# Designs tried in a protein design run: peptides against a protein of PDB entry 3LCN. Part 27

Target 1, 96 residues: chain A of PDB entry 3LCN
Amino acid sequence: QYTENLKVIVAEKLAGIPNFNEDIKYVAEYIVLLIVNGGTVESVVDELASLFDSVSRDTLANVVQTAFFALEALQQGESAENIVSKIRMMNAQSLG

## One batch from the design tools (peptide; aimed at target 1 L34 N37)

Design b2_p30_8_s4 (made by RFdiffusion4, then SolubleMPNN; its pose is not in this set)
Fold by OpenDDE base, seed 3:
Structure b2_p30_8_s4 (fold): chain B 96 residues (1-96), chain A 30 residues (1-30)
Amino acid sequence: as target 1 above (96 residues)
Amino acid sequence: SSEEEKKREEKLKELKEKIKKLKEELEKKK
């Protein structure tokens, strides 16, 4: 039900990673599909680490944890727009 | 570079195949 909104949210989070040159749209879709198919934070991080060995495990874990938190927030009634705005602010602060 | 572009393209192909597989698995669970 929340998969499309979650893809947008995860994409925003990925966009904040410096020097990340992969296709954000498809990476976000892959992460969401892993989650909705029963993945855990650990299993999703493991999968991403195997694909993107140039990205630190901590960075990947941060993205995945954000996705799980976002999914819970959506289920609790928070709007996707609000979640995206928060992530965008966090991205800007981490770079500033 | 062209080499970097090739690597990104290969990863994209791999991602698309993995995505396809997961979609099929999700459909089977319905």
Scores: peptide ipSAE 0.654, ipTM 0.914, DockQ to the pose 0.947
OpenDDE base, seeds 1, 2, 4, 5: peptide ipSAE 0.653, 0.650, 0.651, 0.651; ipTM 0.913, 0.913, 0.912, 0.913

